# Designs tried in a protein design run: peptides against a protein of PDB entry 3EFO. Part 40

Target 1, 262 residues: chain A of PDB entry 3EFO
Amino acid sequence: SQLADLYKSCETDALINFFAKSAFKAVLHQPLKVIREILVNQTAHMLACYRKNCASPSAASQLILPDSMKVLPVYMNCLLKNCVLLSRPEISTDERAYQRQLVMTMGVADSQLFFYPQLLPIHTLDVKSTMLPAAVRCSESRLSEEGIFLLANGLHMFLWLGVSSPPELIQGIFNVPSFAHINTDMTLLPEVGNPYSQQLRMIMGIIQQKRPYSMKLTIVKQREQPEMVFRQFLVEDKGLYGGSSYVDFLCCVHKEICQLLN

## One batch from the design tools (peptide)

Design b1_p20_1 (made by RFdiffusion4)
Fold by OpenDDE base, seed 3:
Structure b1_p20_1 (fold): chain B 262 residues (1-262), chain A 20 residues (1-20)
Amino acid sequence: as target 1 above (262 residues)
Amino acid sequence: TEEFTAVTESGEVIETWEEE
């Protein structure tokens, strides 16, 4: 069908970019609550239309997504959870204005990465491989106290270290004997010179080369105060300032779809 | 409580959740 072809031709990243810019423009003229409702409704309507006209028959307990839009819900939730669209006094006007302006000038690829960061399990690096480690979902549930993770969203880069990170890796990356000795004030990794360190630096370089903005590295230790900032980038989790988890959002969207179809 | 799943047309399970 023509509609099915439309969904196949639809690029989710382009849609997210469009919705983001549209919403961020609307912030100047419409209440945040209205904007959020519009975004949710648009998501629900798109998926309801798909289910009605394109999707194969399925159980009511299933939310069917076209393959081309499998990541649409998670990105929409990330958009909804962005500080620009949140009405919280804890978020400064300056921060909202800054992020709004940034997104308004972002291309499709940049905005996608901005809303959903790359989270890489660095502790799993194979020094003999030239491939980047597979990204994990941006959730606390995917972190490990024994792990080391690199997070990047095109603007910020974080190296998160679990409290039980392997001393060998700590030594390899920082040239210090233990977790406690890591200096979190560093914005650059030391040039230790071992294969692991070199590979990590290479990965960081690759990530940086693909982005228009220079990302400053922040070292984050688990259970230290700066970790709170890092956790804000775990976008699938419940937001600090009232944003829904990805699961909660799916639940909401599913309910709305059901309402539209009944 | 009922279990729900987000799944692609190709059958890939994206997420599973529970609703009251």
Scores: peptide ipSAE 0.626, ipTM 0.948, DockQ to the pose 0.910
Fold by OpenDDE base, seed 5:
Structure b1_p20_1 (fold): chain B 262 residues (1-262), chain A 20 residues (1-20)
Amino acid sequence: as target 1 above (262 residues)
Amino acid sequence: TEEFTAVTESGEVIETWEEE
């Protein structure tokens, strides 16, 4: 059917870009509550329509997604959790205005990365491979105390280090003997020159390529104060300012779909 | 407690959660 074909060919990245810009334009003339409700409603209606008209029969305990839209819910949740759509006193008007203007001018590729950052397990790098490590989901549950992770959202870049990061990797990246010796005030990695350091720098370069803005590097140690800022970019987790986790959002959407179909 | 899953048409499990 035409509808089935539409869902199969749907470009989620373009759709989320459209929703984001539409919502961010609407904030000037509509209450935030209404905008959020519309976004949730649109998500639920879209998926309900798919389930009703396109999806194979399934149990009520399943939320069926077309393959082309498997990431739509997570992106939509990220949009809903953006400071522009949150009415919290902790968020300044200037910050909202800044974020709004940024997104309003973003292309499809930029908005993807902005709403859902890349989180790369750097500690798993194979120095003999030129391939980028597979990104992990942006959640604290995917971090490890023994790991080193690079996070980038097109505007910011973070290098997160677990408290038990391997000393050999610390030495390889920072040319210091231990985690405790890492200076988090630095915004550039030292030129150590070993294969691991070179590969990491290459990866950072690749991530920076074709981005309209230069991403400042922030070194983050686990359990130190700056980690709080880093955790805000773990978008699948609960937001600091009242945003839902990805799981909570799925639960909400699923319930709404059930209400629409029953 | 009932378990719910988000799954693609092709059968890929995206997420699981529990509801009371």
Scores: peptide ipSAE 0.611, ipTM 0.945, DockQ to the pose 0.891
Fold by OpenDDE base, seed 1:
Structure b1_p20_1 (fold): chain B 262 residues (1-262), chain A 20 residues (1-20)
Amino acid sequence: as target 1 above (262 residues)
Amino acid sequence: TEEFTAVTESGEVIETWEEE
């Protein structure tokens, strides 16, 4: 979609990489609360400065974003919701340490994908087309029970299947009669050999290409327990262990900007 | 409730939300 294409900005990507590494370095010497506050303040101050000095006159009900930074808020929110900064007791110390080290070594492109995954509607594939499907925003609202979606963040890959996924696609991908027959314990798709299967495998290959880590594939069925893990990567939604939705974050930032300017 | 929008300088709507 047009909106999904918006989440690729070189300038914003570089900034997020910088903020992420700075924050993850700071966790060694500063309280998490302070770090989170700094990140929020940075976001608000940058946008407030833009509003004051650069933006055209507009209604108070509008949060004006510079075109070059239009996706900064969503990435910043994703950073704030990362386990390293959230530090919920449900997340192990080892996991936090692991993710911290990973991000500290990531380049701009890697961190971009890590913080905001690519979510592709696989069910919309045109077998006659060589083009990749347009990504959708990472929110449950963009999923459909009739759909099949591929999600990748550079470390993990998920194939999510709606409960009403087309049987013909199920057959094409898994070579089984129905949704119920799909084995979610598998980490590799079978080589069915039909055009749809081949195209899906090609897409997966493209996603894996030029990534430093081999992404493990997880098959996820809608309404099954493992779906909870998948939902954690729908970063625009409210997190299971805390953290604001994208909308909530925008609301917060907007209020902060208003306070700074008034 | 009041509707708010995140919009670029060029006029592209990024997100809309409501606040009480």
Scores: peptide ipSAE 0.610, ipTM 0.945, DockQ to the pose 0.706
Fold by OpenDDE base, seed 4:
Structure b1_p20_1 (fold): chain B 262 residues (1-262), chain A 20 residues (1-20)
Amino acid sequence: as target 1 above (262 residues)
Amino acid sequence: TEEFTAVTESGEVIETWEEE
């Protein structure tokens, strides 16, 4: 059907950009609660329409998504969890205003990265390969105490190190003998000059490419205080200030779809 | 509890969760 074709051709990243800008504009004249409800409703309505008119028959226990929108829910949840829409007292007005303005000027690609960061397992780097490591889902469950991860959202870059990260990698990246010796106050990686260091720097460069802003690098040690800031970017997890996890959001959307169809 | 899944039309499982 024409409708099915429309869903197949739908670009989620463009939709998210649209919804984000619409919502952030609406913040000026509508209550946040209303805005959030609208976003959830829009998500549910789109998917309900798909389920009703396009999707193959399936069990009620399944939330069916068109392939083109497989990431729509996660992005919508990320949008809902943005500080502009949460407006918690713990978040300064200046920060909300800043992020609002940033998003209002973002293109599709920028907003995509902004709402859902890239999380790369750096500890899996093959120095003999020019390929970037595959990104993992932005959740604590995907981290490893033995791992090193690079997170970037177009504005910030974090290098997260597990407490049991390999000493050889630490040496390769920081030229220090152990995790304890890493200086987290640095905002630049040292010029160590080994293949691993060079590859990491290359990856960081690639991530920085075509981004309108220079991303500040923050070195984060697991279980240290700055990790709390890092964890805020694990967008699939439950938010610190009341935002839902991805799973919770899916549950909510699914229920709403069922209500719409029954 | 009942298990729920988010799945694409092509059959890719995106997420699974349980509801009471």
Scores: peptide ipSAE 0.615, ipTM 0.945, DockQ to the pose 0.908

Design b1_p20_1_s1 (made by RFdiffusion4, then SolubleMPNN; from b1_p20_1, 9 letters changed)
Fold by OpenDDE base, seed 4:
Structure b1_p20_1_s1 (fold): chain B 262 residues (1-262), chain A 20 residues (1-20)
Amino acid sequence: as target 1 above (262 residues)
Amino acid sequence: MKKYTVVTDSGEVIASWTEE
């Protein structure tokens, strides 16, 4: 059907960019609650329409998404969980204003990265390969105490180290003998000339490539205070200051879709 | 317990959860 074709051709990234800018513009004139409801409604309506008119018959317990929109819900949830729309007292007005302005000027690619960070398992790097490691889902469940992860959202870059990170990698990256010796006050990695260090630097460079802003590097040790900031970027998890987990959001959307169709 | 799933047309399971 024509409608099915439309969904197949849908550019989710562009939609998210549009919704983000629309919502962030609306915050000046509408209550946040209303804006959030609109976003959820829009999501539900789009998917309900697909289910009704395009999707194959399925059980009520199953939500079917077109492949082109498979990431729509997660991005929408990320948008809903953005500080601009949460408006928690713990977040300064200046910070909200800053992020709002940033997003209002972002292109599609930038907004995509901004709302859903890239989380890379650095501990899996193959120094003999020029390929970047595959990104993992932005959830604590995907982290490992034995792992080292690089997170970037276009504005911030975090190097997260598990408490049981391999000493060999720690030495390779920081030129220190152990996790305890890592100085988290550093904003730059030391110039360790080994292949692993060079590979990591290359990856960081690639991530920084074509980004409009220089991402400051924050080194984060698991279980230390700065990790709390890092966890805020694990956008699929439940937000510290509000906002649903990805799963919770899907549940909510699914229920709303069912209501729309019944 | 009832299991819910989010899947794509291609059959990819995006997420799942259970409810009482």
Scores: peptide ipSAE 0.463, ipTM 0.909, DockQ to the pose 0.862
Fold by OpenDDE base, seed 3:
Structure b1_p20_1_s1 (fold): chain B 262 residues (1-262), chain A 20 residues (1-20)
Amino acid sequence: as target 1 above (262 residues)
Amino acid sequence: MKKYTVVTDSGEVIASWTEE
């Protein structure tokens, strides 16, 4: 059907960019609550329409997404959780204004990365491979105390280290004997010169490549105070300032779809 | 208890949860 073809051809990343900019523009004239409701409603309506007109028959307990919109819900939730759309006293007006302006000028690729960061398991690096490690979902559940992860959203870069990170990797990256010896005040990795260090630096370079902003590196140790900032970028988790987890959002959207169709 | 799932047309499970 023509409608099915439309969904198949839909560029979700462009759509997300559009929704983000439209919402951030609307902030100037509409209450945040209304804007959030509109976004949720739009998401539900799009998916309800697909279910009604395009999707194969399925149980009410199953939500079917077109492949082209596979990531639509998660990005919409990320948008909803952005500080610009949250009215919390803990978030300064300046920060909201800053992020609003940033997004308003972002291209499709930039906004995609901004709303959903890349989270790479660096501890799994194969020094013989030229490929980047596969990104994991941005959730604490995907972290490991034994792991080292690189997170980047186009503006910030974090190197997160688990409390039980392998000493050999720590030495390879930082040239120190243990987790406790890592200096988190540094913004640059030392040039240790071993294959692992070189590979990590290469990956960081690739991530930085073709990004309009230079990403400052922040080294984060698990269970230290600065980790709180890092965790805010785990966008699939429950937000600190009222944002829903991805699962909670899906639940909400699913219920709304059911209401629309029943 | 009911299990809910989000899947793609290709059969990929995106998420699942249970409700009372």
Scores: peptide ipSAE 0.475, ipTM 0.913, DockQ to the pose 0.880
Fold by OpenDDE base, seed 1:
Structure b1_p20_1_s1 (fold): chain B 262 residues (1-262), chain A 20 residues (1-20)
Amino acid sequence: as target 1 above (262 residues)
Amino acid sequence: MKKYTVVTDSGEVIASWTEE
């Protein structure tokens, strides 16, 4: 059907960019609650329409998404959790205004990365490979105390180290003997010169390439206070300021779809 | 308890959860 073809041709990243900009424009004239409701309704309506007209028959307990829109819900949730759409006193008006303006000027690729960061397990790096490691889902559940992860969203870059991260990797990256010796005040990695260090720097360089902003590097140790900031970028988890986890959002959307189809 | 699942047309499981 024509409708099915439309969904197949849908570019979710462009759609999210559109939704973000439209919502961020609307905040100047409409209540945040209304804007959030509109976004949820739009998501539910699109998916309900697909289920009704395009999707194969399935159980009520199963939500079917077109392959082209498989990431729509997660990005939509990230959008909803953005500080621009939250009315929390902990978020300054300046920060909200800043991020609003940033997104309003972002292209599709930039906004995609901004709303859903890249989280790379660099502890699995093959120093003989020039390929980037496969990104993992942005959730605490994907982290490991034995791992080292690089997170980037186009504006910030974090290097997260588990409390049990391998000493040999720590030595390779920081040229220090142990986790305890890592200085988290550093904003630049030392040029140690070994293959692992070089590979990591290369990866960081690749991530920085073609980005309009220079990403500041923050070193984060697990279980230290600065980790709280890092965890805010694990966008699939529950947000500090009331944002839903991805699963919670899906649950909400599913219920909404069911209501629309009843 | 009921298990809920979000899947794609191709059968890829996006997420799942359990509710009472």
Scores: peptide ipSAE 0.461, ipTM 0.909, DockQ to the pose 0.869; fails the geometry check
Fold by OpenDDE base, seed 5:
Structure b1_p20_1_s1 (fold): chain B 262 residues (1-262), chain A 20 residues (1-20)
Amino acid sequence: as target 1 above (262 residues)
Amino acid sequence: MKKYTVVTDSGEVIASWTEE
């Protein structure tokens, strides 16, 4: 059907950009509660319509998404969890205004990365390969104490190190003998000169390429205080300021879809 | 308990959860 074709051709990143800008514009004239409700309703209605008119019959306990929109729910949840749409006293007016203006001027690619960061397991790097490691889901469950991860959202870049990170990688990246010796006050990686260090720097360069803002690097050790800032970018987890986890959001949307189709 | 799943047309499991 024409409708099915429309869904299949839908670019989720463009749609999220539209919803984000629309919502952030509406903040000036509508209550936050109303805006959030509209976004949830729009998500539910779109998916309900697909289920009703396009998707193959399935059990009520199963929600089927078109492949082209498989990331729509997670992006919508990230949008809903953005400080601009949260009414929390812990978030300053200045911060809300700042992020609002940033998103209002972002292109599709920028907003995609902004709402859902790229999280790369760099401890799995093959120094002989020119390919970037496959990104993992932005959740604490995907981290490991033995791993080293690079996170970037177009504005910030973090290098997260597990407490049990491989000493050989620590030596390769920082030229220090152990995790304890890593200085987290640095904003630049040392030029150690070995293949692993060079590969990591190359990856960072690729991520930075064609981005409108220079991403400052923050080194984060697991279990240290700055890790809390890093964890805010694990967008599939429960938000610090009351935002739902991705799973909780899906549960909510699923219930609403069922209500719409009953 | 009921198990809920979100899947794509191609069969990729996006998420799953259980409810009482």
Scores: peptide ipSAE 0.460, ipTM 0.910, DockQ to the pose 0.861

Design b1_p20_1_s2 (made by RFdiffusion4, then SolubleMPNN; from b1_p20_1, 10 letters changed)
Fold by OpenDDE base, seed 3:
Structure b1_p20_1_s2 (fold): chain B 262 residues (1-262), chain A 20 residues (1-20)
Amino acid sequence: as target 1 above (262 residues)
Amino acid sequence: TKKYQVITDSGELIAEWEEE
């Protein structure tokens, strides 16, 4: 059907960019609650329409998404969880204003990365490969105490270290004997010169390449205070300041879809 | 308890959860 074709041809990344900019413009004239409701409703309506008119018959317990829009819900949730759309006193007005302005000027690719960071398992690096490691889902469940992860969202870059990170990797990256010896105040990795260090630096360079903003590196140790900041970028998890997890959001959307179709 | 799933047309499982 024509409608099915429309959904299949939909560029979700462009749509998210549009929703983000529209919402961030609307905050100047509409209550945040209303804006959030609109975004949820739009998401639900789009998916309900697809289910009704395009999707193959499925169980009521299954929500079918077109492949082209498989990431729509997660990005919408990320948008909803952005500080610009959150009414929390813990978030400064300056921070909201800053992020609002940033997003308003972002292209499609930039906004996607901004809302959903890349989380790379650095501890799995193949020093003989020039390929980037496969990104994992932005959730604590994907982290490991034995792992080292690089997170980037186009504005910030974090190197997260598990408490049980391999000493050999720590030595390779930082040239120190143990986790405890890592200086988290540094914003640049040392020039150790071994293949692993070089590979990591290359990856960081690739991530930084063609990005409009220079990403400052923050080194984060698991269970230390700065990890709290890092965890806020695990966007699929429940937010610290009232944001829903991805699963919670899907549940909400599903319920709304059911209401629309009943 | 009901199990819910989000699946793509191609059959890719996006997410699942349970509700009472």
Scores: peptide ipSAE 0.524, ipTM 0.925, DockQ to the pose 0.882
Fold by OpenDDE base, seed 5:
Structure b1_p20_1_s2 (fold): chain B 262 residues (1-262), chain A 20 residues (1-20)
Amino acid sequence: as target 1 above (262 residues)
Amino acid sequence: TKKYQVITDSGELIAEWEEE
Protein backbone atom coordinates (compact mmCIF):
# COMPACT_ATOMS: atom_id res chain seq x y z
CA SER B 1 0.00 0.00 0.00
CA GLN B 2 0.95 3.62 -0.42
CA LEU B 3 0.94 4.11 3.32
CA ALA B 4 3.17 1.12 3.93
CA ASP B 5 5.59 2.37 1.33
CA LEU B 6 5.66 5.75 3.02
CA TYR B 7 6.71 4.26 6.33
CA LYS B 8 9.32 2.04 4.73
CA SER B 9 10.84 4.98 2.92
CA CYS B 10 10.77 7.29 5.92
CA GLU B 11 14.07 8.85 6.87
CA THR B 12 13.93 9.31 10.60
CA ASP B 13 16.90 11.66 10.73
CA ALA B 14 15.20 14.10 8.37
CA LEU B 15 11.97 13.84 10.29
CA ILE B 16 13.67 14.59 13.59
CA ASN B 17 15.37 17.59 12.05
CA PHE B 18 12.00 18.85 10.89
CA PHE B 19 10.32 18.30 14.24
CA ALA B 20 13.17 19.95 16.09
CA LYS B 21 13.14 23.08 13.97
CA SER B 22 9.36 23.25 14.00
CA ALA B 23 9.23 22.94 17.76
CA PHE B 24 12.00 25.44 18.32
CA LYS B 25 10.26 27.91 16.05
CA ALA B 26 6.99 27.37 17.91
CA VAL B 27 8.65 28.28 21.22
CA LEU B 28 8.38 31.91 20.16
CA HIS B 29 4.58 31.92 20.09
CA GLN B 30 3.28 28.84 21.91
CA PRO B 31 3.54 27.58 25.49
CA LEU B 32 6.13 24.88 26.10
CA LYS B 33 3.50 22.56 27.49
CA VAL B 34 1.55 22.72 24.25
CA ILE B 35 4.64 22.12 22.16
CA ARG B 36 5.59 19.06 24.18
CA GLU B 37 2.08 17.68 23.95
CA ILE B 38 2.08 18.14 20.20
CA LEU B 39 5.35 16.26 19.83
CA VAL B 40 4.15 13.36 21.95
CA ASN B 41 0.85 13.33 20.10
CA GLN B 42 2.56 13.31 16.72
CA THR B 43 4.75 10.42 17.78
CA ALA B 44 1.80 8.44 19.07
CA HIS B 45 -0.32 9.15 16.00
CA MET B 46 2.38 8.07 13.58
CA LEU B 47 2.95 4.83 15.42
CA ALA B 48 -0.74 4.21 15.95
CA CYS B 49 -1.40 4.71 12.27
CA TYR B 50 1.29 2.21 11.40
CA ARG B 51 -0.07 -0.31 13.86
CA LYS B 52 -3.57 0.07 12.53
CA ASN B 53 -2.88 0.10 8.83
CA CYS B 54 0.49 -1.50 8.16
CA ALA B 55 1.79 -3.66 10.97
CA SER B 56 0.97 -7.28 11.50
CA PRO B 57 -1.50 -7.96 14.28
CA SER B 58 0.12 -7.95 17.69
CA ALA B 59 -0.77 -8.00 21.35
CA ALA B 60 -1.63 -4.74 23.06
CA SER B 61 1.51 -5.15 25.15
CA GLN B 62 3.70 -5.33 22.07
CA LEU B 63 4.40 -2.25 19.97
CA ILE B 64 5.65 -2.94 16.47
CA LEU B 65 7.80 -0.37 14.68
CA PRO B 66 8.83 -0.29 11.07
CA ASP B 67 12.56 -0.83 10.75
CA SER B 68 12.99 2.56 9.13
CA MET B 69 11.53 4.27 12.19
CA LYS B 70 13.02 2.15 14.94
CA VAL B 71 14.93 5.13 16.33
CA LEU B 72 12.09 7.65 16.05
CA PRO B 73 10.92 7.33 19.65
CA VAL B 74 14.36 7.71 21.17
CA TYR B 75 15.12 10.78 19.08
CA MET B 76 11.77 12.32 19.93
CA ASN B 77 12.48 11.81 23.60
CA CYS B 78 15.88 13.44 23.18
CA LEU B 79 14.19 16.41 21.53
CA LEU B 80 11.70 16.68 24.37
CA LYS B 81 14.54 16.64 26.87
CA ASN B 82 16.42 19.48 25.22
CA CYS B 83 16.75 22.55 27.42
CA VAL B 84 14.85 24.66 24.89
CA LEU B 85 11.69 22.68 25.57
CA LEU B 86 12.16 22.37 29.33
CA SER B 87 10.77 24.99 31.68
CA ARG B 88 13.26 24.85 34.52
CA PRO B 89 14.67 27.77 36.48
CA GLU B 90 18.09 26.10 36.54
CA ILE B 91 18.42 26.66 32.81
CA SER B 92 19.38 30.19 31.90
CA THR B 93 17.69 32.15 29.16
CA ASP B 94 21.04 32.50 27.46
CA GLU B 95 21.54 28.76 27.33
CA ARG B 96 18.09 28.26 25.86
CA ALA B 97 18.72 30.89 23.24
CA TYR B 98 22.08 29.41 22.38
CA GLN B 99 20.78 25.87 21.97
CA ARG B 100 17.82 27.08 19.96
CA GLN B 101 19.97 28.97 17.50
CA LEU B 102 22.35 26.04 17.13
CA VAL B 103 19.64 23.59 16.19
CA MET B 104 17.82 26.03 13.92
CA THR B 105 20.88 26.12 11.69
CA MET B 106 21.80 22.43 11.81
CA GLY B 107 21.56 20.07 8.90
CA VAL B 108 20.09 16.61 9.14
CA ALA B 109 23.37 14.88 9.96
CA ASP B 110 24.34 17.48 12.54
CA SER B 111 21.04 17.36 14.38
CA GLN B 112 21.07 13.58 14.42
CA LEU B 113 24.41 13.49 16.17
CA PHE B 114 23.48 16.39 18.41
CA PHE B 115 20.37 14.75 19.81
CA TYR B 116 21.85 11.28 20.07
CA PRO B 117 25.60 11.18 20.71
CA GLN B 118 28.02 8.50 19.68
CA LEU B 119 29.27 6.50 22.63
CA LEU B 120 32.24 4.33 21.73
CA PRO B 121 33.83 1.65 23.92
CA ILE B 122 37.44 2.42 23.11
CA HIS B 123 38.75 -0.04 25.69
CA THR B 124 37.83 -2.75 23.21
CA LEU B 125 39.91 -1.29 20.41
CA ASP B 126 41.83 -3.59 18.15
CA VAL B 127 44.98 -1.72 17.26
CA LYS B 128 45.26 -3.76 14.10
CA SER B 129 41.87 -2.66 12.83
CA THR B 130 41.03 0.59 11.09
CA MET B 131 37.36 0.21 11.86
CA LEU B 132 35.63 2.29 14.48
CA PRO B 133 34.26 0.37 17.40
CA ALA B 134 30.54 -0.19 17.39
CA ALA B 135 28.67 2.48 19.29
CA VAL B 136 26.70 1.52 22.36
CA ARG B 137 23.43 2.96 23.56
CA CYS B 138 23.70 6.23 25.45
CA SER B 139 22.88 4.97 28.91
CA GLU B 140 24.75 4.52 32.16
CA SER B 141 23.81 0.86 31.98
CA ARG B 142 26.18 0.46 29.04
CA LEU B 143 29.15 1.86 30.91
CA SER B 144 31.50 -0.27 32.96
CA GLU B 145 33.93 0.57 35.72
CA GLU B 146 36.58 -1.31 33.79
CA GLY B 147 35.91 0.55 30.58
CA ILE B 148 36.99 3.66 28.73
CA PHE B 149 34.42 5.39 26.54
CA LEU B 150 34.50 8.23 24.05
CA LEU B 151 31.34 10.31 23.67
CA ALA B 152 30.75 12.90 20.96
CA ASN B 153 27.69 14.89 19.91
CA GLY B 154 29.21 17.22 17.35
CA LEU B 155 29.80 19.98 19.88
CA HIS B 156 31.45 18.22 22.78
CA MET B 157 33.80 15.30 23.12
CA PHE B 158 34.26 13.39 26.37
CA LEU B 159 36.71 10.70 27.32
CA TRP B 160 35.18 8.83 30.23
CA LEU B 161 37.33 6.54 32.36
CA GLY B 162 36.03 3.97 34.76
CA VAL B 163 37.58 3.77 38.21
CA SER B 164 38.89 0.33 37.33
CA SER B 165 40.15 1.17 33.86
CA PRO B 166 43.03 -1.04 32.77
CA PRO B 167 46.34 0.45 33.90
CA GLU B 168 47.97 -0.57 30.65
CA LEU B 169 45.46 1.49 28.70
CA ILE B 170 45.88 4.44 31.02
CA GLN B 171 49.61 4.21 30.49
CA GLY B 172 49.06 3.93 26.77
CA ILE B 173 46.81 6.97 26.55
CA PHE B 174 48.18 9.31 29.21
CA ASN B 175 51.65 7.96 29.93
CA VAL B 176 50.91 7.85 33.65
CA PRO B 177 51.04 4.83 35.95
CA SER B 178 47.50 4.91 37.31
CA PHE B 179 44.00 6.33 37.23
CA ALA B 180 44.81 8.67 40.10
CA HIS B 181 47.58 10.33 38.12
CA ILE B 182 45.37 11.38 35.22
CA ASN B 183 45.03 15.15 34.94
CA THR B 184 41.45 16.00 34.03
CA ASP B 185 42.26 19.65 33.41
CA MET B 186 43.92 18.88 30.11
CA THR B 187 42.00 19.37 26.89
CA LEU B 188 44.45 17.50 24.69
CA LEU B 189 45.77 13.98 24.86
CA PRO B 190 49.52 13.60 25.10
CA GLU B 191 51.34 12.24 22.11
CA VAL B 192 52.55 9.01 23.64
CA GLY B 193 53.26 7.42 20.29
CA ASN B 194 52.26 3.81 20.91
CA PRO B 195 49.77 2.02 18.65
CA TYR B 196 46.87 2.40 21.04
CA SER B 197 47.42 6.11 21.48
CA GLN B 198 47.74 6.57 17.75
CA GLN B 199 44.56 4.68 17.07
CA LEU B 200 42.62 6.66 19.63
CA ARG B 201 43.82 9.89 18.09
CA MET B 202 42.84 8.59 14.69
CA ILE B 203 39.34 7.80 15.92
CA MET B 204 39.00 11.24 17.43
CA GLY B 205 40.11 12.70 14.14
CA ILE B 206 37.53 10.73 12.22
CA ILE B 207 34.79 11.88 14.56
CA GLN B 208 35.88 15.48 14.18
CA GLN B 209 36.08 15.20 10.42
CA LYS B 210 33.47 17.15 8.46
CA ARG B 211 31.90 18.52 11.61
CA PRO B 212 31.19 22.25 11.50
CA TYR B 213 32.35 22.83 15.06
CA SER B 214 35.59 21.98 16.76
CA MET B 215 34.78 19.68 19.64
CA LYS B 216 36.55 20.42 22.88
CA LEU B 217 37.85 17.35 24.66
CA THR B 218 36.90 16.86 28.28
CA ILE B 219 38.49 14.07 30.27
CA VAL B 220 36.11 12.63 32.83
CA LYS B 221 36.92 10.33 35.71
CA GLN B 222 34.15 8.21 37.06
CA ARG B 223 32.70 9.46 40.36
CA GLU B 224 34.30 12.88 40.05
CA GLN B 225 32.28 16.07 39.78
CA PRO B 226 32.61 16.52 36.00
CA GLU B 227 30.91 13.18 35.49
CA MET B 228 27.62 14.87 36.27
CA VAL B 229 27.95 16.95 33.14
CA PHE B 230 28.92 13.89 31.13
CA ARG B 231 25.88 11.97 32.31
CA GLN B 232 23.59 14.58 30.81
CA PHE B 233 24.65 13.27 27.42
CA LEU B 234 23.51 9.77 28.27
CA VAL B 235 20.23 10.69 26.66
CA GLU B 236 18.38 7.43 27.25
CA ASP B 237 18.59 8.02 31.00
CA LYS B 238 16.50 10.39 33.06
CA GLY B 239 17.75 13.95 32.84
CA LEU B 240 18.96 16.02 35.74
CA TYR B 241 16.68 18.95 34.97
CA GLY B 242 13.70 16.92 33.93
CA GLY B 243 12.72 14.78 31.04
CA SER B 244 11.88 11.13 31.00
CA SER B 245 14.09 8.17 30.44
CA TYR B 246 13.62 6.41 27.14
CA VAL B 247 11.64 3.67 28.83
CA ASP B 248 9.39 6.17 30.59
CA PHE B 249 8.77 7.92 27.30
CA LEU B 250 7.87 4.68 25.58
CA CYS B 251 5.46 3.92 28.36
CA CYS B 252 3.80 7.27 27.85
CA VAL B 253 3.60 6.85 24.09
CA HIS B 254 2.26 3.33 24.44
CA LYS B 255 -0.56 4.52 26.65
CA GLU B 256 -1.47 7.21 24.18
CA ILE B 257 -1.45 4.73 21.30
CA CYS B 258 -3.78 2.45 23.20
CA GLN B 259 -6.13 5.35 23.80
CA LEU B 260 -6.12 6.18 20.11
CA LEU B 261 -6.82 2.63 18.98
CA ASN B 262 -9.29 1.60 21.67
CA THR A 1 2.67 -7.34 36.51
CA LYS A 2 2.48 -6.85 32.75
CA LYS A 3 5.42 -6.94 30.41
CA TYR A 4 5.58 -4.54 27.50
CA GLN A 5 7.87 -4.64 24.49
CA VAL A 6 8.83 -2.48 21.55
CA ILE A 7 9.95 -4.59 18.60
CA THR A 8 10.71 -3.89 14.95
CA ASP A 9 9.18 -5.71 12.00
CA SER A 10 12.43 -7.62 11.67
CA GLY A 11 12.17 -8.78 15.26
CA GLU A 12 14.73 -6.50 16.85
CA LEU A 13 13.93 -5.71 20.47
CA ILE A 14 14.14 -1.98 21.04
CA ALA A 15 12.96 -1.81 24.64
CA GLU A 16 10.98 -3.63 27.27
CA TRP A 17 9.51 -2.76 30.66
CA GLU A 18 7.11 -3.97 33.29
CA GLU A 19 4.09 -2.27 34.78
CA GLU A 20 2.16 -3.13 37.89
Scores: peptide ipSAE 0.502, ipTM 0.920, DockQ to the pose 0.862
Fold by OpenDDE base, seed 4:
Structure b1_p20_1_s2 (fold): chain B 262 residues (1-262), chain A 20 residues (1-20)
Amino acid sequence: as target 1 above (262 residues)
Amino acid sequence: TKKYQVITDSGELIAEWEEE
C-alpha cells in the first residue's frame, strides 16, 4: 500500500531530530510531564497506525516495526531520558540549559549520535583491517570484564576498560604493565607507536571526523567511581535518574498501542 | 509467563521480554 511504502521510506534519524527539537522547544512553555506523554503518544500512534494499516498480521504479543523505523523506539527512549526532559534535582539547571541549546542546533547526524552513542569493542580490533569494529548495543549487558570499549556521543569520548582486560592490550595502549597502572587522569592516549595503538588512534580520529565538537577523552576503569558517569551513556539500560530501560519503554509503548487499537 | 517480542518486517528481533 501507499501508506506502507511511506513508512518504509521514513527517515527515522530526521524524525528523531524533529521530535527532539520540538520537545526541547516545548520545555519553555509546557510541563515536562506533558512533553514526555506527548512523545510516548506520538511513538505509539505512529506504530499503531503501522500495525493497523501496513504490518502483516501478528500475535498481540508481537510488536512489528518497519525496517526503516526499527530504531525509532530506542531513540525516542533516549530522548526521553535526556536530562532536559528528566528534570531531576540532581541535574543542574545549567546542564539542562546547555544540552537543550546544543540539541537545538544539532543536525540530523549529530543528534543521532548524541542520543544514541556509538559503543565499539576495541578489544576486538584487527590491526590489519581499516574498518571500524561493529558497534554494540549501549547496554551493560554488552560489556565484558575482559573487554575494552570506546564510547562516543559526539560530545564525549570514553575508553572503558574491564577489570580483566588483556594485559597485552593495556600495554599496547598505555605502555603500562597492568590494569592497576593505568592513569585515569589522562585525557590523551600516549603515543606508544605499536600497530594496535595506531589503529586505536585512527579509529578515534575517524569518530572525531565531521563532528562539530572536539570530544574529550575520558579513561574509565571498571568498578571505579568514574564508571558511573560512563554508565549514564549506556542508554538502553535503566537510567540513574529515573529513565526507563529500552525494554521497559517498549513494554510501555506496546501497551499503549494495544489500547489504541482496541 | 507471556513472551513479548519486537520484530521488524524482515524478521529481525529487536527485543524480547517476559511478563508474568
Scores: peptide ipSAE 0.504, ipTM 0.919, DockQ to the pose 0.858
Fold by OpenDDE base, seed 1:
Structure b1_p20_1_s2 (fold): chain B 262 residues (1-262), chain A 20 residues (1-20)
Amino acid sequence: as target 1 above (262 residues)
Amino acid sequence: TKKYQVITDSGELIAEWEEE
């Protein structure tokens, strides 16, 4: 159908950029509660329309998304959880103003990365491969105590190390004998010179490439205080200052769709 | 309990959860 073709042609990254800028502009003259409700309603309406007019018949317990919009809900939830749209006293006015201004000037690619960070399993690197490791979903459930992960959102970069990270990788990256010897105050990785270190640096370089801002590197050890900051960027999880997990958001959207169609 | 799923047209599972 023509409508189905329209959905297939949708570019989710462009759409989320539009919604973000529209919402952040609306903050100047509309209550935050209203803006959040509009975003949720828009999401539900789009998906309800698809279900009604385009989607193949499915069980009521299944929400069918067009392939082109499979990431729309998660991005919308990330947008809703952004500090600009949250009214929490813990978030300074300056921080909200700063992030608002940043997003208002971001292109499609920048906003995509900003709202949903790239999380890479560095511990799985093949030193013989020139390919980047496949990103994993931004959730604590995807982390491993034995793993090392690189997270980047275009503004910040984190290197997260599990408490049981392989000593050989620790040595390869930091040139220290163990996890305990890693200095988390450093903002630059040492040039160790081995293939693993070189690959990691290459990956970091690729991530930094064509980004408008230089991302500061923060080294994070699991179960240390700075990990809390890192976890805030695991956007599929429940937010510290409010906002639903991705699953909770999907549940909410699903209910609203059902209400619209029944 | 009911199991809910979010799936793409191509059959890719995006998310699942259970509700009472």
Scores: peptide ipSAE 0.512, ipTM 0.922, DockQ to the pose 0.868

